# Peptides against a protein of PDB entry 5EIB, part 115

Target 1, 366 residues: chain A of PDB entry 5EIB
Amino acid sequence: VDLEPGTMDSVRSGPFGQIFRPDNFVFGQSGAGNNWAKGHYTEGAELVDSVLDVVRKESESCDCLQGFQLTHSLGGGTGSGMGTLLISKIREEYPDRIMNTFSVMPSPKVSDTVVEPYNATLSVHQLVENTDETYCIDNEALYDICFRTLKLTTPTYGDLNHLVSATMSGVTTCLRFPGQLNADLRKLAVNMVPFPRLHFFMPGFAPLTSRGSQQYRALTVPELTQQMFDSKNMMAACDPRHGRYLTVAAIFRGRMSMKEVDEQMLNVQNKNSSYFVEWIPNNVKTAVCDIPPRGLKMSATFIGNSTAIQELFKRISEQFTAMFRRKAFLHWYTGEGMDEMEFTEAESNMNDLVSEYQQYQDATAD
Target 2, 366 residues: chain A of PDB entry 5EIB as posed
Amino acid sequence: VDLEPGTMDSVRSGPFGQIFRPDNFVFGQSGAGNNWAKGHYTEGAELVDSVLDVVRKESESCDCLQGFQLTHSLGGGTGSGMGTLLISKIREEYPDRIMNTFSVMPSPKVSDTVVEPYNATLSVHQLVENTDETYSIDNEALYDICFRTLKLTTPTYGDLNHLVSATMSGVTTCLRFPGQLNADLRKLAVNMVPFPRLHFFMPGFAPLTSRGSQQYRALTVPELTQQMFDSKNMMAACDPRHGRYLTVAAIFRGRMSMKEVDEQMLNVQNKNSSYFVEWIPNNVKTAVCDIPPRGLKMSATFIGNSTAIQELFKRISEQFTAMFRRKAFLHWYTGEGMDEMEFTEAESNMNDLVSEYQQYQDATAD

## One batch from the design tools (peptide; made by RFdiffusion4, then SolubleMPNN)

Design b2_p15_5_s1 (from b2_p15_5, 7 letters changed)
Fold by OpenDDE base, seed 1:
Structure b2_p15_5_s1 (fold): chain B 366 residues (1-366), chain A 15 residues (1-15)
Amino acid sequence: as target 1 above (366 residues)
Amino acid sequence: MTPPVELPPFELPKR
């Protein structure tokens, strides 16, 4: 789905374009112009019914519909505005199904789009209310991984999208292969989301190795476990050491010893015990899939529900507040039928979310 | 069940 035809043509001409049914390509003509309000109230609202018709048709063809997975950007107008409109409409029609998102967070290091903080804040407001699980994929973290870990001097969207695809493949492993702990979206939500609003996850993927170092690095369970819990390996731009994990899932892929995985997972929890809440028992879940990802002997994917994720929302909130106090660019949103009150409500809800994460960070066992 | 589409190898795009 897009409000621009050019993006759809790129997907269709890509190596996997033939995996998607031609009739499932729904697109507009005018685009959103990086405006959330165009995505949510005007251009996106004109297209949403056509998307919902496709969603219904594909849902009816499912033997067992678990829920929905949306991949979108929060900095743009289409992914943010129309994406959150779709989430709302799907949630209304399928209230008993899991809503899962892969939400790409904007960063000034990657994009010069001045209105990204508005689009992101308005989107987060919708995601807090209408999603069950949101993987926070931060363009700042992706850029830093590409630059520092992968040794790419000038990271591109292609390099960032590679990390996104790795992460998405990793976190969906349990859904795609039988016999896993988190075999369905609902079980994942039950294991990962102790509080309904606190459903924003920090993903991570291992191994991440620069091209020059690939020949010299062994792939071992200890090395994967160590890299997966490294703060520099998080796909969200926050430091887990500044917060506490509410819940963690680790998904290992490849032929490895379950005993070795369990030992390494216990060791990393013990080493990092100060970074976990003590009042959620058995808050680390581990899964092992014998099928490695293509091109790797083994991998590990991390899913963290951490109170440190508030650093990401604080960054967006600070940028939002700086623009909103000056009423900068607001006329582009109000001209599409938005009220200034919707901005204030979205800012308030995001600040409440930050406060909730801080409360649970400071909470001790009685 | 459509076989899970395995994503291509995690090869960084060849520049």
Scores: peptide ipSAE 0.010, ipTM 0.479, DockQ to the pose 0.017
Fold by OpenDDE base, seed 5:
Structure b2_p15_5_s1 (fold): chain B 366 residues (1-366), chain A 15 residues (1-15)
Amino acid sequence: as target 1 above (366 residues)
Amino acid sequence: MTPPVELPPFELPKR
């Protein structure tokens, strides 16, 4: 789905364009112009019914519908505005199904779009209420991984999207290979989300290796485990050492010893025990899939529900507040039918979310 | 069961 036809043509002409049904390409003629309100109330609202018709048709064709997965950016107008409109409409029609998102967070290091903090804040407000699971994929973190870890001097969207695709492949492993931990979206939510609003995850993927270092790196369970828990490996720009893990899932792929995985996972928890809440018993889950990703002997994917995710929301909130106090660019949103009250409600809800994460960070087992 | 769709190799695009 896109508000721009050129994006659909790019997908169709791409190496995987033929895996999608032609009738499942829904697109507009007028893009959102990086405006959440255009995506949500005008251009997106004109297109949403056509998308819902496709969603219904595909849902009816499922033997067992678990839920929905949306991939979108929160900095743009289409992914943020129309994406969150679509989430709300699907939630209304399918209230008993899981809503899962891969939400790409904006960064000033990656984009010069001034209104990204508005689009992100308005989107987070919708995601808090209408999603069950949200993978926070932060362009800040992706850029830093590309630059620092992968040794790319000039990271591109292609380089960032490669990390996104690796992460998405990792977190969906249990859904694609039956008999694993979290084999369905609902089981993942039950294991990962102790409190309904606290459903924002820090993903990570290992191995991440620069081209120059690939020949020197052994892929071992200890190295994967160590890298997966490294703050520099998080796909969200948060330091897990500044918070506490509520829940963790680790998904290993490839031929490895279950015993070695369990030993290394226990060792990393014991070494980092101060960074886990003590009042959630058995809050670390581990899965092993014998099928490695293409081109690797083994990999590990990390999913963390950490109170450190508040660092991401604080960053967005600070940028939002700096613009909103000046009413900068608001006329572009109000001109599309938005009220200024929606901005204050979104800001308030995101600040409440930050406060909730802080409360559970400071909570002790009494 | 439809065979799982595997993504392309985790190789950075050749520049």
Scores: peptide ipSAE 0.009, ipTM 0.468, DockQ to the pose 0.016
Fold by OpenDDE base, seed 4:
Structure b2_p15_5_s1 (fold): chain B 366 residues (1-366), chain A 15 residues (1-15)
Amino acid sequence: as target 1 above (366 residues)
Amino acid sequence: MTPPVELPPFELPKR
């Protein structure tokens, strides 16, 4: 789905374009112009019914519909505005199904689009209410990984999207291969989401290796385990040491010893016990899939529900506040039918979410 | 990992 035709043509002409049904390419002509309001109230609202018709048709073709997965950006107008409209409409029609998102958070290091903090704040407000599981894929973190870890002097969208694809492939491993932990979206939610609003995940991937170091790196279970818990390998720009893990899932892929995985996972928990809440028993889950990802002998994918995710929301809130206090660019949103109150409500709800994470960070076992 | 295809720098076309 896009509000522009050119993206659909790029997907269709790509190496995997033929795996998608032609009728499932729904697109507009005008685009959203990086405006959430165009995506949500005007251009996106004109297209949403055509998307819902496709969603219904595909849902009826499912033997067992678990839920929906949306991949979108929060900085642009289409992914943010139309994406959150679509989430709301799907939630209304399928209230008993899981809503899962891969939400790409904007960063000034990646894009010069001035209004991204508005689009992100308005989107987070919708995601808090209308999703069950949100993977926070932060362009800040992806850029920092590309630059610092991968040694790319000028990261490209291709480089970032490669990390996104690796992460998405990792977190969906248990859904794609039988006999795994969290084999369905609902079991994932039950294991990962202790409180309904606290459903924003910090994903991570290992190994992350620069091109020059790939040939010299041994891949071992201890190294994967250490890298998976390293803040430098997190796809969200948060330091887990500044918060506490509510829940963790670790997905190992490749031929390895289950015993060695369990020993290393226990060791990392014990060494980092201060960074876990003590009042959620058995809050770390581990899965091992014998099938490695393409081009690797083994990998580990991390899913963390951490109170440190508040650092991401604080960053967006600070950027939002810096513009909103000056009423900068608001006329582009109000001209599409938005009220200034919607901005204040979205900011308030995101600040409430930050306060909730802080409350559970400071909570002790009685 | 197969090297990602070099996509153009982070200038999303302003459309």
Scores: peptide ipSAE 0.006, ipTM 0.408, DockQ to the pose 0.024
Fold by OpenDDE base, seed 3:
Structure b2_p15_5_s1 (fold): chain B 366 residues (1-366), chain A 15 residues (1-15)
Amino acid sequence: as target 1 above (366 residues)
Amino acid sequence: MTPPVELPPFELPKR
């Protein structure tokens, strides 16, 4: 789905374009112009019914519909505005199904779009209320991984999207291969989300290796485990050491010893015990899939529900507040039928979310 | 059961 036809042509012409039904390509003509309000109230609102018709048709064809997965950017107008409209509409029609998102967070290091803080804040407000699970994929973190870890001097959106695709493949492993832990979206939510609003995850992937170092790297369970918990491997721009893990899931892929995985996972928890809340017992879950990713002997994917995710929201909030205090660009949103109060409500809800994460960070076992 | 669709190899984009 997009409000621009050119993105659909890129997907259709891509190596996987043929896996999608032609009728499932729903697109607009005018785009959202990086405006959340165009995506949510005007251009997106005109297209949403056509998308919902496709969603219904595909849902009816499912033998066992678990839920929905949306991949979107929060910096743009389509992914943010129309994406959150779709989430709302799908939630209304399918209230008993899981809503999962892969939400790409904007960064000034990656994009020059001035209104991204508005689009992100307005989107986060919708995601807090209407999603069950949100993987926070931060363009800043992806850029930093590409630059520092992968040693890419000029990271491209292609490089970032490669990391996103690896992460998405990792977190969906249990859904695609039967017999695994967290084999359904609901079970993942039950294991990962101790409090309804605290459903924002920091994903991570291992191995991350620069091209020059690939030949020298031994892919071992200890190394994967160590990298997976390294703050530099987090796809969200927050430091886990500045918060506490509420819950963690680790998904290993490849032929490895379950015993070795359990030993290494216990060792990393014990070494990092100060970074876990003590009042959530058995808050680390581990899965092993014998089928490796293509091109790798083994991998590990990390899913962390950490109170450190508040750093991401604080960054967006600070940028939002700096712009909103000046009422900069607001007329582009209000001109699409949006109320100025929705900005203040979205800011408030995001600040409340930050406060909730801080409260649980500071909570001790009674 | 549709065979599990595996994504292409994790190959860094050829620059």
Scores: peptide ipSAE 0.007, ipTM 0.458, DockQ to the pose 0.016

Design b2_p15_5_s2 (from b2_p15_5, 8 letters changed)
Fold by OpenDDE base, seed 4:
Structure b2_p15_5_s2 (fold): chain B 366 residues (1-366), chain A 15 residues (1-15)
Amino acid sequence: as target 1 above (366 residues)
Amino acid sequence: MRPPVALPPFEPPKL
């Protein structure tokens, strides 16, 4: 789905374009122009019914519909505005199904689009209410990984999207291979989401290795475990040491000893015990899949529900507030039928979410 | 290996 035709033509002409049904390419002509309001109330609203017709058709063809997975950006008007409109409409029609998202968070390090903090704040407001599971894929973290860890002097959308694809492949491993932990979206939610609003995940991937060091790096279970818990390997720009883990899932892929995985996972928990809440028993889950990712002998994927995710929301809120206090660019949103109150409500709900994460960070076992 | 393609600047909102 897109509000521009050119992206769909690029997907269709791509090496995997033939995997998708031609009738499942739904697109507009005008685009959202990086405006959440165009995505949500005008251009996106004109296209949403055509998307819902496809969603219904594909849902009816499922033997067992678990839920939906949306991949979108929160900085752009289509992914943010139309994406959140789709989430709300699907939630209304399928209230008993899991809504899962891969939400790409904007960063000034990656994009010069001034209105991205508005699009992100308005989107987060919708995601808090209408999703069950949200993977926070932060363009700032992806850029920092590309620059600092991968040693890419000028990171590209191709480089960032490679990390996104590796992460998405990692977190969906349990859904794609039988006999794994979190084998369905609902079991993932039950294990990862202790409180309904606190469903924002910090993903991570290992190994992350620069091209110059790939030849010299052994891939071992201890190294994967250590990297997976390193703040520099998080796909969200948060330091887990500034918060507490509510829940963690670790997905190992490749031929390895389950005993060695369990020993290393216990060691990393014990070493980092101050960064876990003590009042959630058995809050770390581990899965091992014998099938490695393409081009690697082994990998580990991390899913963290951490109160440190508030650092990401605080960053967006600070950027939002800096513009909104001056009413900068607001006329572009109000001209599409938005009220200024919707901005204030979205800011308030995101600040409430930050306060909730802080409350559970400071909570002790009685 | 594809050369690292510089992130195209996110196109400014076509306002």
Scores: peptide ipSAE 0.012, ipTM 0.391, DockQ to the pose 0.044; fails the geometry check
Fold by OpenDDE base, seed 2:
Structure b2_p15_5_s2 (fold): chain B 366 residues (1-366), chain A 15 residues (1-15)
Amino acid sequence: as target 1 above (366 residues)
Amino acid sequence: MRPPVALPPFEPPKL
């Protein structure tokens, strides 16, 4: 789905374009112009019914529909505005299904548009209310992983998208392949989200191996476990050492000992006990799937629900406030039928979310 | 620096 035809043509002409049904390419002509309101109330609203018809058709073809996965950017107009409109409409029609998102957050160093703080704040407001799980992905964190860990001299969007695709594959593995211990999306959501609004996750992936490093051959469960809990492997630009984990999930793939996985997961929790809340019992969940990813003997996907994610929302809020106080570009949104109050409501809800994360960070076991 | 816009390589980087 896109409001611009050129993106769809790039996907269709790409090496994997033929894996998608032609009728599942739904696109506009005008684009969103990086405006959330165009995505949500005008251009996106004109296209949404055509997307919902495709969603219904694909949902009816499922033997067991567990939920939906959206991949979108919160900085752009289409991914933010139309993406959140689609989430709302799908949530209304399928209220009992899991809504899962892979949300690309605007990076302080990788800004595409001046209005990203508005698009992100308006999107986060919708995600707080209408998603069950949101994986926060930062283009800066992905770039830093590609450059520092993978030793790519000039990371591309292809390299970044590969990290995202590996993470998405990791999260969905237990739905697609047999394993020693399977977790479905609903069970993962129930285990990861102790409080309904606190469903924003820091994803990570292991192994992350540079080209030419012979370490590829010696992949061990201890090394995977250590790498997943390294702050440098977080795909969100937050340091988990500045907060506390409410919950963690680890999804291992490949032939390994469940006992060894459990031992290493216990060891890493004990080593990092100061970075976990003490009042949530059994807050680390582990799944093991016997089928490795293509080209790897084993992997692990990390999912952290950490109060450190408030750093991301604080940065967005600071940028939002600095623009909104000046009414900078506000007429581009109000001209598409938005009320100025929706900006204030979205800012308030995001600040409440930050306050909730801080309260749970400061909470002690009585 | 913004990463360059490029189509995904047919053979993605080995993770």
Scores: peptide ipSAE 0.007, ipTM 0.444, DockQ to the pose 0.023
Fold by OpenDDE base, seed 1:
Structure b2_p15_5_s2 (fold): chain B 366 residues (1-366), chain A 15 residues (1-15)
Amino acid sequence: as target 1 above (366 residues)
Amino acid sequence: MRPPVALPPFEPPKL
C-alpha cells in the first residue's frame, strides 16, 4: 500500500515483486507529502476502503487468522497517517485479532524532514491505543549500528533496510516454524506485554559483524548471547542500562545445544539482574529453531520490553514541543482538517506513556 | 521541501 505509484512500481520490479498478488497492490496518485493529516484524513481516507476490501479477502482465505502485521514509517505521511488509519479500521472490524506493527522511528541523523516529530507523535498516539505489539525500529540506532559495528563509512537506506529485514525475519521465526515459545501472535503478547499500553519492543539481532571481521569471528552461543544483550546492538536508540526489562524473548536459530543456550541465557540474566524487574517472575523466555537464517550457521534475535524505551519517546516529544510551541508548519495539518487539540492530545498521551514506563522502572517488589 | 531522495536501488546484501 502507498499513496505514491512509484514506490509500488519499485516493489513490483524488485527481486521479490512476484511474491505479492497483483490485485493486492493498492496505491494512490497523490502522495501524502510527509504530512500525517494527508495520510489520515484526506488522501489516505479516500484509499482506505480499497485496502480494507483486500484485507477482508485475504483474511477470509486464512485457515486460522491470528492477526495483522503492519510495516510502516512514522516519519512520512503515508506510513504514519494512512498506516494508523488502517490500524484503527482493522481494529474496528477485527477486535479479537492481534495488531502487530514494525514501526520505523524517524531520526534527524537519517532524514532532513522537519515535520517528522509531528508525524511520529500523532502516530504513537494511535499505536498506544490500537496496537497489541509494536517493534520500535529506530533509524538512529540502525545508522549507529551500520557506522560503529558494521564499519560502514556512509550508511545507506539499503544497509538500514538489511538490518530491518534480518530483525523482522528473526522475531517472526516462531510464527513461521514449529517451536515451543511464542508460536502465535497472542502467545507473544501474553509473554511480552504485562500492561496493555506498554507494548513497545526493543528488537536486536546477532551476529552483527563488519565485512572485514567476518573471517575471524566464530559463531558461538556465548558470543550470540553476549551480543544480543549489548546496548550497542539494540535497534531502538535507548540504553537498556538506563531502565529495566519488564520482559524479554530470545529466539535462537541454527543447530545448537539447548543446554548451552539455557546456561548462557541464565548467565546473562544473572550478570544483568539489576536491569530486570524483580516482581515479574520468569520474565525471560527462550526459543530455539533448528533452521538457521540464509547465509548464517546460527543467529539470535532479541525482543525486549524495557522501560528504557522512554528515551526514544522523550527524544520525539522534545522535538515535537520545540516545533509546536512556535506553531511551526501547523497550517499544513490544519489545512487538511485537523484541529490543534489533536496535537495537544497526542503530546499528552506520549508524556503519559513516558510517565507509566518511569513508574514501573521505579517500582520495587515490596 | 526537498523532493524525497529516490531510495537507492536495493542491492540485496551479498549474504
Scores: peptide ipSAE 0.005, ipTM 0.391, DockQ to the pose 0.031
Fold by OpenDDE base, seed 5:
Structure b2_p15_5_s2 (fold): chain B 366 residues (1-366), chain A 15 residues (1-15)
Amino acid sequence: as target 1 above (366 residues)
Amino acid sequence: MRPPVALPPFEPPKL
């Protein structure tokens, strides 16, 4: 789905374009112009019914519909505005199904789009209310991984999207291979989301190795475990050491000893015990899938529900507030039929979410 | 960043 035709042509002409049904390409002509309100109230609202018709058709073809997975950007107008409209409409029609998102957070290091803080804040407001699980994929963290860890001097969107694809493949492993932990979206939500509003995840993927170092790297369970819990390996620009993990899932892939995985997971948890809440028993979950990702002998994917995610929301809120106090570009949103009050509501709800994460961070076991 | 004009051939970075 896109409000621009060129994206669909790029996907269709791409190496994987043939895996999608031609009739499942729904697109507009005008784009959202990086405006959330165009995506949500005007251009996106004109297209949403055509998307819902496809969603219904695909849902009816499912033997057992568990839920929906959306991949979108929160910085643009289409992914943010139309994406959140689509989430809302799907939630209205399928209230008992899981809504899962891969939400790409904007960063000034990656994009020069001045209104990204508005689009992100307005999107987060919708995601708090209408999603059950949200993987926070932060372009700032992706850029920093590419530059610092992968030693890419000039990271590209291709490099960032590679990290996104690896992460998405990792977190969906248990859904794609039967007999694993979190084998359905609802079990994932039950294990990862102790409080309904606190459903924003910090993903991570290991191994991450620079091209120059690949020949010297051994792939071992200890190294995967160590890298997976490293703050520099988080695909959200938050330091887990500044917060506490509410819940963690680790998904190992490849032929490895389950005993060694359990030992390493216990060791890393014990070494980092101060960074976990004590009042959620058995809050670390581990899965091992014998099928490695393509091109690797083994990998590990991390899913963290951490109160440190508030750092990401604070960053967005600070950028939002700095623009909103100046009423910068507001007329572009209000001109699409949006009320200025919705900006204040979205800011308030995101600040409330930050306060909730802080409250649970400071909570002690009775 | 400008969107890369051509997706560089997905040589998967050897993870």
Scores: peptide ipSAE 0.006, ipTM 0.413, DockQ to the pose 0.023

